# Designs tried in a protein design run: peptides against a protein of PDB entry 9GMZ. Part 55

Target 1, 343 residues: chain A of PDB entry 9GMZ
Amino acid sequence: TGFPLELLTRPATERLAYFENYTVAHPRLKEVYEILMRTIAEPAGASFIFVYGASGVGKTTLRLRVEQKLTELALPKLESDRARVPVVGIEAIAPESRYFNWKEYYTRALITLEEPLIDHKFDYGVRGISRDNFGKINVESKVVAPALRRALENALIHRHPDVFFVDEAQHFGKVASGYKLQDQLDCLKSLANMTGILHCLLGTYELLTFRNLSGQLSRRSVDIHFRRYCADSPEDVQAFKSVLLTFQQHLPLAETPNLVDHWEYFYERTLGCIGTLKDWLKRVLSDALDREATTITLKDLQKRALSVAQCQKMFKEIQEGERQLSETEADVQNLRSALGLGA

## One batch from the design tools (peptide; made by RFdiffusion4, then SolubleMPNN)

Design b1_p11_5_s4 (from b1_p11_5, 3 letters changed)
Fold by OpenDDE base, seed 1:
Structure b1_p11_5_s4 (fold): chain B 343 residues (1-343), chain A 11 residues (1-11)
Amino acid sequence: as target 1 above (343 residues)
Amino acid sequence: ISVPSALLSSR
């Protein structure tokens, strides 16, 4: 089954939006989705979930799919509890300074948690927090970070989301010293403990540093590795080819491009990361639609491909992350062996 | 890998 053929007569914007909204249900996405959904439903005393993997592996797609499903599952309860928000998701911003901007974090979290569909105005007890005519939160510049934290704690308690998502969470680690990183982790831990809300941090392999820095977070965290497809695995290669076939069928073009025959080139320029692949195909589709082209050519792909230098940089970052995980797995095995536990 | 300038169409 491919795209709806009626799209061929529709505007380029609608054709592009179709592809943008289309998600390939590939094996690793399904696996991580099922683990994440199960962990959210039954956190077993965990306060944190860490989802780590390569840039462009599809973490944002995973988050959005989980948010959609949690919202769907909450609908029957939301009819009776109009104060509840089923899920909240924010993106952590890279700090401009050697310090994480907690004021901005709390402000964004509050704004996201206060969706306009919520009729129940909650008073956060904080002067300088108001709502506009559309119910959108406005935070005055005079409001200090400790007051915003209290407002967020109250909002999270009142709205009681099943999970709080933080995308690009590696940005918490971009601080000048290990002590400041510990203080930030303790701040997040305190927020999770005070609210009783499960936090899911999604990010790059830099999130592995959080596991090592806080022995208390590690005891209350679940780790989920969102792996890329590896070219040395026949099963992974077949899965990657199947993703290409699916994208090929869902590009709203008059002539179906043969992406599968070029799988090695797609692999070379995506490193087995499906998000990177989708973003690449989206750029190429946009260019094709702008030209009213009937299909995509290899030249069109080459024009929008990541450079070899970009791929080499990304690959080094992946290899370092995969190495750190392999060392952690070996350390667990060594610990088990030293404890007299079988492998 | 010399990527040939071939049309990606399945024709």
Scores: peptide ipSAE 0.000, ipTM 0.405, DockQ to the pose 0.018
Fold by OpenDDE base, seed 3:
Structure b1_p11_5_s4 (fold): chain B 343 residues (1-343), chain A 11 residues (1-11)
Amino acid sequence: as target 1 above (343 residues)
Amino acid sequence: ISVPSALLSSR
């Protein structure tokens, strides 16, 4: 099934919004979704889930789909427990300074937990945290990070989400010279332990550094690798072509563009990352809608493609992450062999 | 392969 044909008579803004909100389900997204949902349902004493993969692989899409599903599953219980938030998700912000801004992180998390639509208001016992007439949380500048942390801990305990998502979590690794990444991990670990809330950190392969630094986190974490599609796998190539076909059918244009015939060019400029592909197509669609174009051409694609230099940089980052994981897999195999466990 | 409806945009 393609896009609703009625969109062709709608404003460009509605046509673009349709495509922006459209999600292609693809094998890797489905696999990671099923693993993540199972792990959230049965954490087995885990305090953390790490979801790592290439930039633009689709981690944010995964998060949003899990948030939607957890909310849907919680609806029957939310009628009786109006204090509960089934899931909370935030994006970690890249620090403007040389250190991660914990005050901003706690503020954003608290604001997200205290959505205006929640009828049951909680007093956090922290002066300078208030609600406006619209129920929006306001945090005064005088509120210090330790007080915001306590407020967030109390909010997480009271709202008892099944999981706390932090997207772009590699930003916790951006520490000032002389600060230890370990201190950031210990802070997160303490928050998870104090609240009893499962934390899911989504990020790039830079999250692998977090796993290596904290042997104690590793014992209480589940790792999920969100792989890209590889051109050396016939199955992965077929999955990637199927995604292109689906996007082709869901671009709200009068004439269906032929994306599939250009699959190699799409692969070259996305490295098998579906989020990167979607973002590229969004830019191209926006340009086409602005011109009232009937279709998308190869020239339109080329105009909005990532440069070869950008792709080469991203590919080096991917290869380094994939290498680190392959070495870890080899170490596991060596350990199994040394233990007399067969291959 | 039926794409799970949960991963498709319902909108």
Scores: peptide ipSAE 0.005, ipTM 0.412, DockQ to the pose 0.045
Fold by OpenDDE base, seed 5:
Structure b1_p11_5_s4 (fold): chain B 343 residues (1-343), chain A 11 residues (1-11)
Amino acid sequence: as target 1 above (343 residues)
Amino acid sequence: ISVPSALLSSR
């Protein structure tokens, strides 16, 4: 079934919002979602989950879907436990400086964890952390990172989320000169250990550096590779075409555009990343709605496509990440063979 | 915050 036909009589804003909120349950998203949900339910002593994949593969969509589901599942219990937050998700900010800003991270985590709708206001015992009349956390500039950390630890313990999500987590890898990435990992590890809260770090293939640098984290981590669709795989091509078919059916336009016939062009300009595809189609849909167009054309698509140069850059970054994973898989296989474990 | 009703099409 396509979009609700009633949308054709609705304002452009509502039509766009429909498409924005629509999520294609494509195979890779479903797979990673199922693995992630299972791992959150049964972490088996894991303190970390690493979800890595190409930019625009759909990691944020994955996070949001898991957050929604965990919230839904927790609702019956939240009625009795008003202090609990079922899930917390933040995006790590790219530091303006060459180093990760822990103060900003802790502040954002606290603000997100302490949503205004939580009736049970807890004082975390840190001077300069307050709530306004609306229950929003205010952090004074004088509050130092160690104090914010303690506040976050207390908040996480008190709210007891099933998982703490950090999107764009590769930004933890940005360390000052003379500091070790290990210190950042030890900081995260200690936060997870002190709170007993499972941390899920989502990011680019740069997260592989975290996996490789911390043999201790790797022992307590679950790795999830969110793969793009590859054009060299007939199954992946078919899945990608199926996503295009679904999107064309869910574009709230009077005439259904034929996206599938242009699948190669869509693949060329998205590298098999469904998030990139959705964002592209969203831009094109917005332009079409602004023009009161009945459909979208190839020309409309071309106008909003990523440039070839952008795609080439993104592809190099993807290839490097995929190469590192392939090498790691080969190393594991070589290790297994050397241990007398069958290939 | 309106939880967007993500109709995951259960295919």
Scores: peptide ipSAE 0.000, ipTM 0.397, DockQ to the pose 0.032
Fold by OpenDDE base, seed 4:
Structure b1_p11_5_s4 (fold): chain B 343 residues (1-343), chain A 11 residues (1-11)
Amino acid sequence: as target 1 above (343 residues)
Amino acid sequence: ISVPSALLSSR
């Protein structure tokens, strides 16, 4: 079934919002979703989950769908436990400075964890943290990062989420000159250990550097690789074409565009990343709606496509990440062989 | 690969 035909008579804003909120349940997303949901339900003493994959593969979509599902599953318990938050998710921001801003991170985490709709008020144990008349958290500028950390630790313990999500977590790797990436990992590890809250870090293949830096994190982490679709796999090509078919049916336009016949061009400019594809189609749909167009053309697609230079850069970053993973898999096989466990 | 007529409509 395609989009609701009644949308064709609705404002451009409603038509665009429909497509923005629409999620294609493609095979890789379903697989990673099921693994992640199972791991959150049964962490088996893990303190971290790492979800890594190409930029634009759909990690933010995965996070939002898991957050929605965890919230839905918690609703019956939230009626009795008004202090509980089932899940918390933030996006790590790229620092404006050469160092990760922990003060900003802790402030954003506290604000996200302490939504105004939470009836049960909590004392953070930190002077200069308050709620306004709307129940929004206010943090005074004088509050220092160590105090914000203690406030976040207390809030996480009190609200007891099943998982704490950090999207774009590769930004923790942006350390000032003279600081070690290890110190950032030890800081995150300490937060997870002090709170007892499972942390899920979602990011690019740059997260592999975090995986390899701490043999202690490796013992308490679960790794989930969110793969792109590969053009050398007939099954992956068929899955990618099926996603294009689904998107063309859910573009709220009077005439259904045939995206599937152009699958090679879509693959060239998305590298098999469904998030990149969705964002591209969203931009093209917005342009079409602004022009009151009945359909989208190849020219409309070309106008909003990533440049060849952008695709070449992204592809090099993907190839390097996929190479590092293949080397790690080979190292595991070599280790198993050396231990006499067989390949 | 036949370009669908809808994508070839040059406005």
Scores: peptide ipSAE 0.000, ipTM 0.367, DockQ to the pose 0.017

Design b1_p11_6_s1 (from b1_p11_6, 9 letters changed)
Fold by OpenDDE base, seed 3:
Structure b1_p11_6_s1 (fold): chain B 343 residues (1-343), chain A 11 residues (1-11)
Amino acid sequence: as target 1 above (343 residues)
Amino acid sequence: MLRRVFRASVA
């Protein structure tokens, strides 16, 4: 089934918004979704989930889908427990300075956790945290990071989400020294332990550096690899072509473009990352709608493609991440063999 | 909560 044909008579903004909100349920997304949902339901003493994969693989889409599902599952209980927030999701921001801004992080987390429409008002017990006339959390500039942390701890305990999501979590790692990264992980670990709330960190392969820093985190974490599609796998190529077929049917244009015939070019410029593909098609769709075009051409695609240099850089980062995981799997197998646990 | 109606089409 394609897009609703009524969209062809709607404004360009609505047509674009349709495609932006459209999600293809591709095999890798479904697999990681099921693993993540199961892990959230049964964390088995884990305090952390790490979801890592290439930039543009679809981690944000995964997060949003899980947030939606957890909210849907919580609806019957939310009628009786009006204080509960089923899930909270934030994006970590790259620090402008050499230091992660914990004050900003706690402020964003509090603002996200305390939706304006939540009926049950909670007093954080912190002077300078209030709600405005719209129910939005306001934090005065004088409030210090330790007070914001305490407010967040209290809010997380009171709202008891099933999971706390941090997207773009590799930004914790952009501190120039492994020591500073350890301090940040210890801070997050302390927050998870004090609140009893499961934390899910989503990010690039830079999150693998977090595994090496703390043997204690490894004992309390579940790792989920969100893989791209690989051109050397016939099944992955077929899945990628199926995604292209689905996207071409859901581009709200008068004439359905043939994207599948250009699958190799799409693969070359996305590296098998469906988020990168979607973002590319979104840019091309926007240009087509602005020109009132009936379809998308190869020339339109080429105009908005990532450069070969960008793809080569991204591919090196992917290969390094995939290599680190492959080595770890081999090391585990070697350890099993050395222990007599068989292949 | 903006219910982004994720129309997930299974590819």
Scores: peptide ipSAE 0.000, ipTM 0.374, DockQ to the pose 0.036
Fold by OpenDDE base, seed 2:
Order: sequence, then C-alpha cells, then structure tokens
Structure b1_p11_6_s1 (fold): chain B 343 residues (1-343), chain A 11 residues (1-11)
Amino acid sequence: as target 1 above (343 residues)
Amino acid sequence: MLRRVFRASVA
C-alpha cells in the first residue's frame, strides 16, 4: 500500500512529515528488532547490549521502534504503577573538549527520564535539582557530576525502565587515551550495576573498542550487529531493491518515481545503508516539494547524493568494522593456542 | 511521551 492519496492536497510540510515518520520494515531491521526485543525481555544476566553497525544503517530508527513498542507494551502496567517509565533513550553528544562531559550526560538523562507529565514526582535529595511549574527538571550549574550521578541512579531505580538506550555511544570513545575510555566504561558498568537497569549502547563499529576493553563487560554484554546490505549477496540486493520499491510507493508525489531502475546508483551512494538512503530521499523530496514538482528525477537525486569521496571514506570505515567482526581462523587458532588448547 | 507514531510498512 502506498502513501495516503489525500496527502497530495496537503501542505508540503505534512507531506514531508509523512515520509520522515514512515519506516520500511526491511529484513535487517526486523532481525535486529526481534533480537533486541527478546534480549530486553530476557537479558539472561546481561547488563549491556551493544548494537553496532555502519553510520546510516538505521540504528536510531531501530531504537525509536523499540522505544515505541516497549511503551505500548507497558501501558496496561502504567495504570497501576504510575511511577514507572518503560524506556528511556538519550543520544550521547560528541564532546567539544578532549573529555566526555559526564555532567551534561547525567543532566540530559535526568531531563529525559523525568518527563513533565509523569505522575509521582520524585525528590532526589540533591540541592539544585528542582522542577519548574510545568514539572520539568531544572539542574542548577552548581550541581556537580557525582551528585547528578546519584540523582540519576535514584531516578533509574524509582522509574525502573526495562532498558536505558544511549544512541551515538561511540562518542564515549572519543577520549585521548585508552585509560580514559576504561574509566568511562567502568562508570557505565557501575551505573548499570547500581541501578539494575539494562543499558543498550547503539553506535558505529567504534563500539567494538568498548567490547574488547573489558572482559568483565564482554561477559555481561550481548552483541547485536546491524549489518548493511551487500551487493555481492543476491538476497541482499533483492532486499535493497524491495526497500527502494517501498520508498517510491511512499514518496507523497503525484507521479511515482522509478527508484528501482536506479538501484545500483542508490547502492553506490548509500553503501547498502537504509538510513543513508532515507535521508537522501528526504532531502530530494524536500527539494521536489519546494518546487511543486510532480516527481523526482535522476538529476534531483544527483544534486543531493553523497560525493564519491564521501562514499569512499564511509566504505573504508565500514570495511574496517566488518573486518574486526570477521573471526579469522587465525584469531580462533591464536585464542586456542593462548588457552593451551591444541591448534 | 509524545507518541511519535511511526508507520511501519512491511516491504
């Protein structure tokens, strides 16, 4: 089923918003969604979930879908437990400085967790944390990071979400030394342990560095690889074409563009990343709507495509990430040898 | 929570 035809008579803003809010349920997204939902329901003693994959593969879309579903599933229980928040999701911000800003992280987490509309306002016992007249959390500049951490621990315990999401979690790794990264992981581990709340870190392949830095973390984590579509797989090519077909049917334009016939060009400029594809199509749709165009052309696509140089850089980063996940026979043999197991 | 109604389509 395509877009609602009534959208053709609606403002450009509504047409664009429709496409922005539209999600193709493609095979890799479904697979990762099912694994993630199952892992959240039955963490089996895990304290962390790592979801890693290429930039623009669709990790944020995955998170938002899981947040929606967990919220829907919690609704009947929220009537009896009005203190509960079923899920909380934040985005880790790239530090402007050489150091991750824990104060900002804890502040954002508290603000996100403490929705103004939540019943049963919690007192954190921390001076300089207050609620405004709308129930929104306000954190005074004088509040120090350790106090904000305690406030977040208490809030997470009190609100007891099924999972705490951190998107763009590779930004924890942007510290000048491996030691500082370990300290950050120990801080996250301690937060998860103190609260009993499952943490899900979503990010690029740079998250693999986190997985490998702590054997204790590795033992208490579940890994989920959100793969791109590969052009060397006939099944992946067919799935990618099916995504293009679905997107062309859901572009709210008077004339349905033929995206599928250009699948190789779309693949070349997205590297099989559906989020990158959606963002590209969103930009092109915006331009088409601004011009009151009936359709989109190859020229319109070319105008908003990533450059070949951008794609080459992104592809190199993907290849390095995929290589790190490829268990070579040599890696297995090295591990076996190190364990005193014969080759 | 602002229900961002994501419309899922099965491809």
Scores: peptide ipSAE 0.000, ipTM 0.384, DockQ to the pose 0.035
Fold by OpenDDE base, seed 4:
Structure b1_p11_6_s1 (fold): chain B 343 residues (1-343), chain A 11 residues (1-11)
Amino acid sequence: as target 1 above (343 residues)
Amino acid sequence: MLRRVFRASVA
């Protein structure tokens, strides 16, 4: 089933919003979704879930779908427990300075956790944290990071989410020294331990460097690799073509564009990343709607494509990340030798 | 109405 045909008579803003809110249930997204949902339901003593994969693979889409499902599943219980928040999700921000801004992180986490519609007001016990007349959390500039941390710990304990999501979590790793990166890991570990709340960190392959710095986190973490589609796999190529077919049916245009016939060009400029594909098609759709065009042409696609230089850079980053996840026989042998197990 | 987790399956 394609887009609702009534959209063709609707404003460009509604047509664009339809496509923006549309999610293709592609095989890799379904697989990672099921693994993540199961792991959240049965964490088996894990304190962390790491979801890593290429930029633009669809990690934010995964998070938003899981948040939506956890909220749906919690609704019957939320009628009786009005203090509970089923899930909280934030995006980690790249620091403007060489140091991660923990004060900003804790402030954003508190603001996100404390939805205005929560009937049960919680007192954080911290001077300079208040609610406005709309129930929105206000944090005064004088409140220091350690006080915000305690407020977040108390809020997480009180609201008891099934999971705390941190998107773009590789931004924790942008600290120039391995020592400072360990301190950040210990800070996150301490937050998870103090609250008893499962943390899910979603990020690029740079998150692997972060995960590998702590053998203690490795024992308390579940890893989920969100893979891209690979052109060397016939099954992955077919799945990618099926995604293109689904997107062409859901572009709210008078004439259905043939995206599938150009699958190699789409693959070349997305590297098999469905999020990158969706964002590209969204830009092209916006341009087509602004021109009142009946369809999308190859020229329209080319106008909004990533450059070859951008794709080459992104591909090098992906290859390095995929290489770090390839366990070699040499790695196993080195581990065995280091353990005093003979070859 | 909570939106469905996935609006469309891949064909």
Scores: peptide ipSAE 0.000, ipTM 0.398, DockQ to the pose 0.037
Fold by OpenDDE base, seed 5:
Structure b1_p11_6_s1 (fold): chain B 343 residues (1-343), chain A 11 residues (1-11)
Amino acid sequence: as target 1 above (343 residues)
Amino acid sequence: MLRRVFRASVA
């Protein structure tokens, strides 16, 4: 089934919004979704879930789908427990400075957790945190990061979410020294331990630096690799073509474009990342709607494609991340040798 | 999303 044909008579803004809100349920997304949902339901003493993969693989889409499902599952319990928030999701911001801004992080987390319509206004016991007449959290500039942390700890304990999501979590790793990175990890561990709330960090392969720095996290974390589609796998190529077929049916244009015939070009410029593909098609759709075009051409695609240089840079970052996850025979031998088990 | 959940609980 394609897009609703009634969209062809709607404004360009509604057509674009339809495509933006449309999600293809592709095999890798489904697999990672099922693993993540199971891990949230049965964390087995884990305090952290790490979801890592290429930029544009679809991590934000995964998060939003899990947030939706956890919210739906919590609805019957929320009628009896009006203080509960089923799930919290934030995006970590790239610091303008050389260091991650914890004050901004805690402020955003509090604002997201404390929706204006939540019953039972919690007094955080922190001077300079208030609610306005609309129930929005206001944080005065004088409030320091340790006070915001205590407020967030209390709010997380009181609201009892099933999981706390942090998207773009590689931004925690933006520190000038390995020592400061360890301190940031210890801050996150302490927040999870003090609240008893499961934390899910979604990010690029740079998130692997967090895994490698703490042997203590390894026992209290679950790792989920959100893989891209690989051109060397016939199954992955077929899945990627199926995604293209689905997207072409859901572009709200008068004439269905043939995207599948250009699958190699789409793969070349997305590296098998479905989020990158969706963002590309969204830009091309916007241009087509602005021109009142009946369809999308190869020329329209080429105009909004990532450059070869951009793709080469992104591919190097992917290859480095994929190598760090490949257990080599040499790594096994080195570990065995270090354990005194011999080669 | 949470706004829809909370509108349903205030209703």
Scores: peptide ipSAE 0.000, ipTM 0.413, DockQ to the pose 0.019

